# Ledger of designs, part 36: peptides against a protein of PDB entry 1LOE

Target 1, 181 residues: chain A of PDB entry 1LOE
Amino acid sequence: TETTSFSITKFGPDQQNLIFQGDGYTTKERLTLTKAVRNTVGRALYSSPIHIWDSKTGNVANFVTSFTFVIDAPNSYNVADGFTFFIAPVDTKPQTGGGYLGVFNSKDYDKTSQTVAVEFDTFYNTAWDPSNGDRHIGIDVNSIKSINTKSWKLQNGKEANVVIAFNAATNVLTVSLTYPN
Target 2, 181 residues: chain A of PDB entry 1LOE as posed
Amino acid sequence: TETTSFSITKFGPDQQNLIFQGDGYTTKERLTLTKAVRNTVGRALYSSPIHIWDSKTGNVANFVTSFTFVIDAPNSYNVADGFTFFIAPVDTKPQTGGGYLGVFNSKDYDKTSQTVAVEFDTFYNTAWDPSNGDRHIGIDVNSIKSINTKSWALQNGKEANVVIAFNAATNVLTVSLTYPN

## One batch from the design tools (peptide; made by RFdiffusion4, then SolubleMPNN)

Design b2_p27_8_s1 (from b2_p27_8, 11 letters changed)
Fold by OpenDDE base, seed 3:
Structure b2_p27_8_s1 (fold): chain B 181 residues (1-181), chain A 27 residues (1-27)
Amino acid sequence: as target 1 above (181 residues)
Amino acid sequence: TVTLSTTLTNIQDILPDYVRIGFSATR
């Protein structure tokens, strides 16, 4: 099975392979998804559609994507909601902000969303987040309520290297986050 | 390294055959 991989390491104002949505933009080769003000949704899509399964054969592709993100949260009482990777229909648009991460609209499963997300959640939403209140990685399928989560310790201002892989043979989605030394 | 895995059964029932990937952040 073919593996489709994505790695976007360079950003710029003339980046042709990105579709900016909401308040997303680029500066100094960095993708900035939010303004420094509240009530912001910022998104950036990889412009090329990805063929993840074949409607004729039913074959599902392996895919792997890697990226690096940095979260600056110097004020523990004024932290953003987090950072999210998502897979969605080609015409996807920004969704509900705040705790819905600009990707979902409900904690109830909504098949019509057709969206899978990996959240790096830095804000505890009592209505759906793990009760321990930890910052966490979550895998979300058609709902902001994660189907699986794992506690994650944010290293403020540090680059987190992420690999997200889907194994079509096992149907397993794997998320790995590393803070390099 | 923090690793999280889950089974997506069946991705064909979740996602369309063509998708876009992206990043999002909110505040």
Scores: peptide ipSAE 0.727, ipTM 0.968, DockQ to the pose 0.844
Fold by OpenDDE base, seed 1:
Structure b2_p27_8_s1 (fold): chain B 181 residues (1-181), chain A 27 residues (1-27)
Amino acid sequence: as target 1 above (181 residues)
Amino acid sequence: TVTLSTTLTNIQDILPDYVRIGFSATR
């Protein structure tokens, strides 16, 4: 089984392996996806397409990605809608903002979206989010309504280390988030 | 550490063979 790995540890204004969309941009060693204003969608795509399965053989690749993110919510934890990792068609463009996280357009399953996302959702949308109102990690398939979620305690301004892995043998997607001590 | 796992039913039916990965955030 083939394996694809991806890791970004530093960003810069001259970053050539990223495609910026919406309000996404880089500063010195930092990727910023949202400005400190409301109604913004910022995205950054890894420029190289990833071969996740072989159309000739049907073989599926293992996939591992790791990254660090920081959510700064100086005014309120509810100011930002969240941070999202996603896998989408190569020509993907920003989608609906706000609670749709710039990745989806509906809570109804839409196979034509062809998008899988891992959301780190910081805003409670009563129409589709877990009823407890907790900030949460969600796994989304072709819909903003997660197929699985888990509560997560946001540590404002702290670096969260994330590993997302897909095991092709088991078809299990695993998300791990750690705030280092 | 917070861990979440789920089984994806046949990713060939979900995703195209070539994809891009990325990050998104909204406010």
Scores: peptide ipSAE 0.730, ipTM 0.968, DockQ to the pose 0.857
Fold by OpenDDE base, seed 2:
Structure b2_p27_8_s1 (fold): chain B 181 residues (1-181), chain A 27 residues (1-27)
Amino acid sequence: as target 1 above (181 residues)
Amino acid sequence: TVTLSTTLTNIQDILPDYVRIGFSATR
């Protein structure tokens, strides 16, 4: 069956527990986010809140997160909408499914969303995705419509190593995806 | 390797000071 799973390789000094939402669950050493059925949303949060900026001083933290994800779609990987890393309020809950990736609710900028996401989008939504129809990596800020995208060649069933880093000095968020082989 | 970068201007205006990170997938 088609599945989307990932494992965290690096996060912080302490391993965090997970909060599962929707269809997300763990199997052995993998976190599985989707079932081989339509209309599913699977999420997993690290349970410990992250202090990304200090409300008193205004200081912003650097962060680096590394993980590996696998999309295994023996029949059709076009069925899945995508895989998403996100940063959201501590009480975040699953949002709109399908093309909204369970993270957003609109293509219009919504400041109240308070969500930054890195999407690995495997389904072309004409209303907001790059017109070339490519699978792509996108950086999303308060909207499913990415502020920046780059075409990405999915290797079905292969492990993708991802590094997401934020440099507080430059305010640059960098996403790197590598297939080792 | 595919690399994508962007500037998140005024992250304090985007995200709350405390956040959770996570993963999501849909079908």
Scores: peptide ipSAE 0.723, ipTM 0.967, DockQ to the pose 0.674; fails the geometry check
Fold by OpenDDE base, seed 5:
Structure b2_p27_8_s1 (fold): chain B 181 residues (1-181), chain A 27 residues (1-27)
Amino acid sequence: as target 1 above (181 residues)
Amino acid sequence: TVTLSTTLTNIQDILPDYVRIGFSATR
């Protein structure tokens, strides 16, 4: 079975393999997706399309993605909504900002979205987020309302190592987040 | 380590055969 891998460890100012959207940009070693102002959407796409299933045979590929992210929320009155990994059509564009994370437009299931996302959600939206109000990891399919969630304790300013894997044999998507010792 | 898993029912009905992966953040 085919496997696709995408690993991000650092970003330079001249990233030829990234498509920047909205307010996304690079510094010496980091990808920055938002400006320090509200109502912003920043995205970055891996430029190469990924063939995740074969339209002739119907066979589905495995994939694994690894990356590191940092969330800084020093101001309690100006917190970000979160960080999101997503899989979408090749021509995907920024969607609704704020609690929709720049990836979705509704909590209603929308097949035409054709988007799967893993959210690292740092803002409680009462309309769709888990009622306990915890910061959480969520798996989203064609909707900002997650099909599954798990509480996650944000370590402000610390690097989180993430692995996202899809097993084509079981159709299971697995997300692992670790803060190294 | 925090781990979350879910089954995606019929990925072929969810995603197109060719996709892009990416990252997003909002404020």
Scores: peptide ipSAE 0.731, ipTM 0.968, DockQ to the pose 0.844

Design b2_p27_8_s2 (from b2_p27_8, 9 letters changed)
Fold by OpenDDE base, seed 3:
Structure b2_p27_8_s2 (fold): chain B 181 residues (1-181), chain A 27 residues (1-27)
Amino acid sequence: as target 1 above (181 residues)
Amino acid sequence: TVTLSTVIENIKEILPDYVRIGFSATR
């Protein structure tokens, strides 16, 4: 069965506590999002709100976040869905439907979601995932149907370092994933 | 290293000015 864990570390300059939702919990300085039970959702939010853009000036912030994750998927035929890093309204709540990674609730674009996500997707959903069936990284805007994807080779049980950056001058969101060893 | 980049136009139309970030997974 697939399990996913993350190193507990702060995003940004300020210390941030976690808000757990669903089955998310922490142990040994690692965040675990699911209990490996079908039809479950686990989430964790950093409690401090982030000012992404200034409503008075119209300026958009640059932001960079980084984290480390491990996916254990000893059986390729018994996998979970992967996970997402996401940006959402402060009152965001878990969404049902396993294929939507707990973040979205439709394959169709829904601007009311007000959510941007980076998916690390280990399950092929025929209805919206890239047709090659590869595990992939995707950038999602208000839909589980990614606006861009790239194939990603999972290294089972290995730590991956991720950097996610938004450049406000270019409007480019960049995801970098590295297996250092 | 695997790198993926994409333009997100009009982020102010997508996200509210204050947001939270987090992680989510399902099984």
Scores: peptide ipSAE 0.744, ipTM 0.969, DockQ to the pose 0.682
Fold by OpenDDE base, seed 2:
Structure b2_p27_8_s2 (fold): chain B 181 residues (1-181), chain A 27 residues (1-27)
Amino acid sequence: as target 1 above (181 residues)
Amino acid sequence: TVTLSTVIENIKEILPDYVRIGFSATR
């Protein structure tokens, strides 16, 4: 089985080909996904399609991606809904905002969304989020209601290093988030 | 480090063969 690996560190025009959606944009050094206003959805897609599985052979690829992100939450605990990494059809478009993170439209499983996401959720939505109300990492499959979650303590304004890996042999998706000391 | 792992069964039934990856944020 093949492995597709990529790292996204800088988002300048010379670094990455991005498709911007909603309020997402880039400067020479930074990708910005939201405006400093309420009710915004910002997305950025890596322009090159990723071959996740082979329709001819049925083989599923391993993939590993890494990136860093910063969340600035100067106001209250629930100032923003969160940050999300997602895998979706090549023609994916922004979906429902707010607690749906611009990626999903339902808490019910909807196979037609064809989307897997890793949410770094900073807003507690009573209808689907873990009842403890913690900010959390969630793995989402065709639903904003995560199939698995883990509490995550946001370090405001600090760079989080993230690695997301899918092992095709085990079908395990692994997310790791580290705030370097 | 916070690590979260989960099994995603039947990935071929979930995702199309070609996908795009991306980032999203909402407020």
Scores: peptide ipSAE 0.740, ipTM 0.970, DockQ to the pose 0.846
Fold by OpenDDE base, seed 1:
Structure b2_p27_8_s2 (fold): chain B 181 residues (1-181), chain A 27 residues (1-27)
Amino acid sequence: as target 1 above (181 residues)
Amino acid sequence: TVTLSTVIENIKEILPDYVRIGFSATR
């Protein structure tokens, strides 16, 4: 099958390959999705559409995406709701903020969302998050209620290296997060 | 390293054939 790969590491104030939504913006070599204020939703879309499956042949592509992110929580450890990578229709718009991470609108499965997300969730929402209250990585399909999660220890202000890969042969989505020493 | 893997069944029934990827954050 075909493979589509992305690596996003550096951003600038004149980033032509990004579509900014909500409060998302870039500074010198940095993408900032949220302001240091509450009740904000910031998103940035890669401008080029991705052909993830072929409607004529039915073939599904493999894809691999790598990026780094930093969560700065100057006021408290849980001041932010989290960071999310998502795959959505080309005309996707910001969705519900807060615990819905700007990507979803319900904990109930909604096929019309047509959205797959990987959340790096830093705020515990009792209604749908893992009961242990840990910061976690979650894989979300058409719902903010993750189909699978794993505890993740946030290192505040540190760069996390992330790789997200989908294997079309196995239908497995894999997320790897590393904090380099 | 933290690794999480899961099967996503019927990806063609979930996503349209053309998509955009992106990042989102909320506070």
Scores: peptide ipSAE 0.739, ipTM 0.970, DockQ to the pose 0.856
Fold by OpenDDE base, seed 5:
Structure b2_p27_8_s2 (fold): chain B 181 residues (1-181), chain A 27 residues (1-27)
Amino acid sequence: as target 1 above (181 residues)
Amino acid sequence: TVTLSTVIENIKEILPDYVRIGFSATR
């Protein structure tokens, strides 16, 4: 089976392997996906298409990606909705903002979305989020309503190290998040 | 470390054969 790896460790203004969408941009060494205003959507795509499965053989690839993200929530009146990793069609465009994280448009399953996402959700949406109101990690398939979630304690302004892996033999997607000590 | 795992059934029926991966953030 095939394995695809993707790692982002630094960003710069001359990044040629990223496609920026919405309000996404780069600074000295950071990718910034949102402006300091409400109702904004920012995205960045890895420019190279990834071969997730082979239409001729039917084989599905393994994949693993690693990245670091930081969420800054300087005040309670202007909190972010969250950060999201996603897998989508090559021509994917920004979707609904706010609680839909710029990736989905509905809490109902929509096959045409063709999108899998891992959300790091920092805002409680009563219509679909876990009832305990905790900030959480969620795995989303064609819907903003996660198929599985786990509570996660945000450390404001701290770097979170994330690994996301898909095992084609077991069909298991695994997410790990660590705040280094 | 926080770890979350789940089975994604029928990945070939969900995603096209070629995809892009990316990041998104909203406010």
Scores: peptide ipSAE 0.742, ipTM 0.970, DockQ to the pose 0.844

Design b2_p27_8_s3 (from b2_p27_8, 10 letters changed)
Fold by OpenDDE base, seed 5:
Structure b2_p27_8_s3 (fold): chain B 181 residues (1-181), chain A 27 residues (1-27)
Amino acid sequence: as target 1 above (181 residues)
Amino acid sequence: TVNLSTVIENFKDILPDYVRIGFSATR
């Protein structure tokens, strides 16, 4: 089958045009999505629309994206809700904050959301998160309630290398997170 | 390394043909 592929090896202000939303901004050194205050939503979009499937042929794109992120948790009692990679309509705007990660508005499946996300969730929301209470990686489709999750141990202040890939032939989305030694 | 993989329904059933990708964070 024919597919379209794209790859982003680095999502930084020096390589891509960005659309900042909410409290998101950038320096030469870092993309910062939140202020150091509660109830903050910050987002940054890659400005170029991505042709993820072809309406004429029905072909779906394969893609790979890579990035690094750092979570700074000043203490165990005052941590952020999480960090999220997402795919959404071109006119997407910040959604509900807090545990909804600025990307979703419901724990119920909402097809009108038209959003797929990979969450790196640092706060346990009893209403939808895995019952073990672990920080986790989640794959979200039109809902903040992940369709699959895996426990992830946050290493505070350290860079995590992430690779997210989608295989259109198998419909498999794969996430890998590594803290380099 | 932490790996997570899952099968999802066809993207064309979820997403519009043109999308944007991005990052979000909340506190």
Scores: peptide ipSAE 0.737, ipTM 0.970, DockQ to the pose 0.773
Fold by OpenDDE base, seed 2:
Structure b2_p27_8_s3 (fold): chain B 181 residues (1-181), chain A 27 residues (1-27)
Amino acid sequence: as target 1 above (181 residues)
Amino acid sequence: TVNLSTVIENFKDILPDYVRIGFSATR
């Protein structure tokens, strides 16, 4: 079983080949996914396809990815819906916005979605989010309704360091978010 | 640090063999 690592340091065009979708864009140093307006969906894909599993052998790769993100959401009553890391088919396109985070279209399990995501959800959607209303990290498989969640305190405007790892032997996906101090 | 982990069904049952990774944000 192979182990593949995706280290994301910067998003400038000279450092990473990106496919921009929706309102996503980049400067030399920063990827911006949303405009300061409502009903915005912004996405950016790494242009190179990733071999997640081998169709001949059935072997699934281990992987580790790390990145840093910043959310600016000072208004507690009118905040962005969230930020999402996702894995999807190579021809993936922006999906439903708002609480669906531009990645999903249903709270019901939809195998045709073929999407795994880690959401950093900043808006409480009564229909599927944890009832405590906390901002949270969620692991999503073919549904916006997370299979597991953890409360997370957003530090507005601060850089969050994230590591996401998948162990193919155990089928465990692990997410770690740290605000350095 | 906030940690979250969960067992997922085999990725091959969910994802195609080749995928793209990316980021999304909505407002």
Scores: peptide ipSAE 0.730, ipTM 0.969, DockQ to the pose 0.835
Fold by OpenDDE base, seed 1:
Structure b2_p27_8_s3 (fold): chain B 181 residues (1-181), chain A 27 residues (1-27)
Amino acid sequence: as target 1 above (181 residues)
Amino acid sequence: TVNLSTVIENFKDILPDYVRIGFSATR
């Protein structure tokens, strides 16, 4: 069947098509989502709505997005909870902070959330994170408790290149993260 | 490179037809 396909290019520091929420902001050099203080939630939305599936035909979009992120943890008492890419309703607002990453409100499945996320989780929450305690990539569907995870070694202050793709024919979401050498 | 793939069943039943994408971080 025919599908709608789109590709989302990297967001740059000069991107003006962003909706900032919470403590998120931008400079000429970078997009910053959190302040260097505890108890912050920062979000940035791509301002243009994405037609992810067609309610008339039922066709689902294939998509690819890529971006670069940096986690800074200069203070041992101020460790970040994580960085998250998410897909949510157009009127989405910041959700619970801390281990809920500003995207979810529960570890229990909540269909009303209507949110899919890819987390790059840097803080171990014993209530829902993988028991090995590793920092990890997780795929989240309507819950902060990931449906699948993979261990990932954070390189503090280094740029991680990420590609996220969804194949509508297989319903497979794929995440790749690379630290260039 | 770290790769992770998973099936998301009934993708269109999870999300509305129009969405926004974004980034979030907490501390």
Scores: peptide ipSAE 0.734, ipTM 0.969, DockQ to the pose 0.782
Fold by OpenDDE base, seed 4:
Structure b2_p27_8_s3 (fold): chain B 181 residues (1-181), chain A 27 residues (1-27)
Amino acid sequence: as target 1 above (181 residues)
Amino acid sequence: TVNLSTVIENFKDILPDYVRIGFSATR
């Protein structure tokens, strides 16, 4: 395909049935989230809810998730807005598209969003993205404006292996992205 | 390898007790 798209070709060991939202769909080999045309939002949720913290004990779960994604971008002048991993309320629906990645609605902190995300941002939005203009990984909490970012060199068409882990004892969220080949 | 880590204080105050995880992409 000669268009920009994002796909997941490999899920982690906890792969489950999917709830598709927007333009997201799957084949036997891939989860595809974007269409060739602009102004598209594609999402896919793992259908089973996750008990992320216990209201009785106050304990927060540790978690590790891994996946592989591919970005097919024809060139740097015609790329999609980004790909995002997110954690949200069970009834979450697609949010604002474009630079908001279908996950958020504001650059201002909004506690009602109840969403944590890891963005793999391929489009520079001057209003909130790092000023260096680099494609980047960002950690987002209730806002599209990341609380932390790291420059990321996109390798077009290659599989990126991602591991996202949260340590409840330290409250540290860790993201690792590797292009193994 | 690109690594990024950050502290998310009071994780349980951000998220509901039950959540879904997923993926999103836009263009």
Scores: peptide ipSAE 0.737, ipTM 0.970, DockQ to the pose 0.665

Design b2_p27_8_s4 (from b2_p27_8, 13 letters changed)
Fold by OpenDDE base, seed 3:
Structure b2_p27_8_s4 (fold): chain B 181 residues (1-181), chain A 27 residues (1-27)
Amino acid sequence: as target 1 above (181 residues)
Amino acid sequence: TVNLSTTLNNIQDILPDYVRIGFSATR
């Protein structure tokens, strides 16, 4: 089975392989998704479409994506929503509901969204987030209400390494987050 | 390390055959 791998190791203002949406931009080799103001949405898409399954044969590809992120949340009372990695139709557009991370528009399952997301959620939304209120990683399928979650301890200002992999043989999506020493 | 996994039954029923990946954030 073919494996498609993406390693996002650098960004720049001349980034030709990104499609910026909303307030997303690059500076100092970092991708910045939002401005420091409320009620903003920022997104960046990898410009090349990914062929994740073959409509003729039904074969599904393995894929692996890795990236590094930093969240700065010095004030626990003035945090953003976190961010999400997502997989969506090629013509996907930002969504305006802040609690939905710019990806979804409802807590209800909507098959027409055709979107899978991995959220790194730093804001507790009582209506759909795990009741313990922890910051968490979630896997979202066509809804902001995650189908699976795990508590995650944010290390403020530290780089986290993430690997997201899909195994076509098992249909398992795996997320790993590591804070290296 | 924090690990999380889930089974997507079936990805062909969820996603189109061609997709884009990306990042999104809000505040």
Scores: peptide ipSAE 0.737, ipTM 0.968, DockQ to the pose 0.838
Fold by OpenDDE base, seed 1:
Structure b2_p27_8_s4 (fold): chain B 181 residues (1-181), chain A 27 residues (1-27)
Amino acid sequence: as target 1 above (181 residues)
Amino acid sequence: TVNLSTTLNNIQDILPDYVRIGFSATR
């Protein structure tokens, strides 16, 4: 089984391997997806398409991605809706903002979305988020309503190290988030 | 460390064979 892996740690103002959408941009060594204003959607796509399964053989590749993100909420603990990693068709465009995280358009399952996401959700949406109201990690498949979630304590302004892996042998998607001590 | 996992059955029926990965944020 083939393996595709990515590690994204640094960004520059002339980041040619990224496709910026909405309000996403880079400055210095930082990727910024949202401005410090409300009603923004910012996305950045890795420019190279990823071959995750073979249409001729049906073989599925292993997948591993590592990255670091920081959520800065200087005005309020709840100003941002969150940060989302996603896998989508090559021609994907920004979707509904706010609680839909710029990735989905409905809580109803929509197979035509063809999108898998890992959300690091910092805003409680009563209509679909876990009832405890916690900040959470969620795995989303063709819907903003996560198929699985886990509470996550946001450390404002701190770097979170994330690893997302898909095991083709087991079909298990695994997410790990760590704040270094 | 926070860990979360789930089984994605029939990934071929969910995603196209070629995809892009990305990041998104909203406010």
Scores: peptide ipSAE 0.735, ipTM 0.969, DockQ to the pose 0.857
Fold by OpenDDE base, seed 5:
Structure b2_p27_8_s4 (fold): chain B 181 residues (1-181), chain A 27 residues (1-27)
Amino acid sequence: as target 1 above (181 residues)
Amino acid sequence: TVNLSTTLNNIQDILPDYVRIGFSATR
């Protein structure tokens, strides 16, 4: 069966604890979010909240995170929907599964979602995904319909190194994905 | 390497001041 797993490389001691949601679990080396059963959602949160902006001053923090993930999709006729990094309210719970990636509930913009996500989308949903049908990286803000996307060639079973950073001075979110040689 | 960037308009209007980060996968 297809398996999506990842390993975090940058979090400090105070952010090492995980809150598992849905079908997520750990192995000795990796966090695994999917099970063999279809129509499931697996999530894991880092338990320590992040102070991303100051409600008194309005100042916004920079942040950067890095991780490695693996998508193992041995059956091209039975693929999962993808893997997603997200930023959400501290009390966030699993949302709609399937093409909504367990993070969103609509393709319409919903400010009450208060969620930003980076999707590594392996399934083409005609209702909102880029029309070329490519697997892609997407940046999502309060909607499963990405505000920006870029085609990405999945290397099955290989470790992808990802860096996600937010620059508070420019308000730019950057994503880089590399398959090491 | 695949790079993607976008400007987030007014992050304070998008996210609460305290957030959690996480990972999700669906099947």
Scores: peptide ipSAE 0.730, ipTM 0.969, DockQ to the pose 0.673
Fold by OpenDDE base, seed 2:
Structure b2_p27_8_s4 (fold): chain B 181 residues (1-181), chain A 27 residues (1-27)
Amino acid sequence: as target 1 above (181 residues)
Amino acid sequence: TVNLSTTLNNIQDILPDYVRIGFSATR
């Protein structure tokens, strides 16, 4: 099967074609998704659609994407809700903000969402997040309620290197987050 | 390093054949 790879290091107009939604914008090198105010939703999409499976053959593609992100949390109590990587229909628009991360609208499974997300969730929502209250990485399928989670300690202001890969042979989605020393 | 994985069975039933990928953040 085919493999599609993405590498995201900078977000300048010469490097990436982005569709900005909500409060998202970019400078020459930096993508900013939220304003320094509450109740914001910011998104940025790759403008080019990705062919992840072939409707004629049924073949599913492998994909690997890598990126870095930085979260600046002024304090541990009034932080952003999180950062999310997502895969969605080409006409996707910002969804519910806050704890829904701008990508979902319900904790109930909704196949019509057609959205897979990897959340880097920095705010504990009692209704759906892991009960330990930890910041966490979650894999979300058609619901803000993750199908799998892993506790993650945010290193404030530091670049996190992320690799997300899907293996079509095994149907496994893998996420790795590293804070380089 | 924090690693997380999951099986996405029948991805064809989850996602459309053409998708966009992106990032989102809220506060």
Scores: peptide ipSAE 0.734, ipTM 0.970, DockQ to the pose 0.849

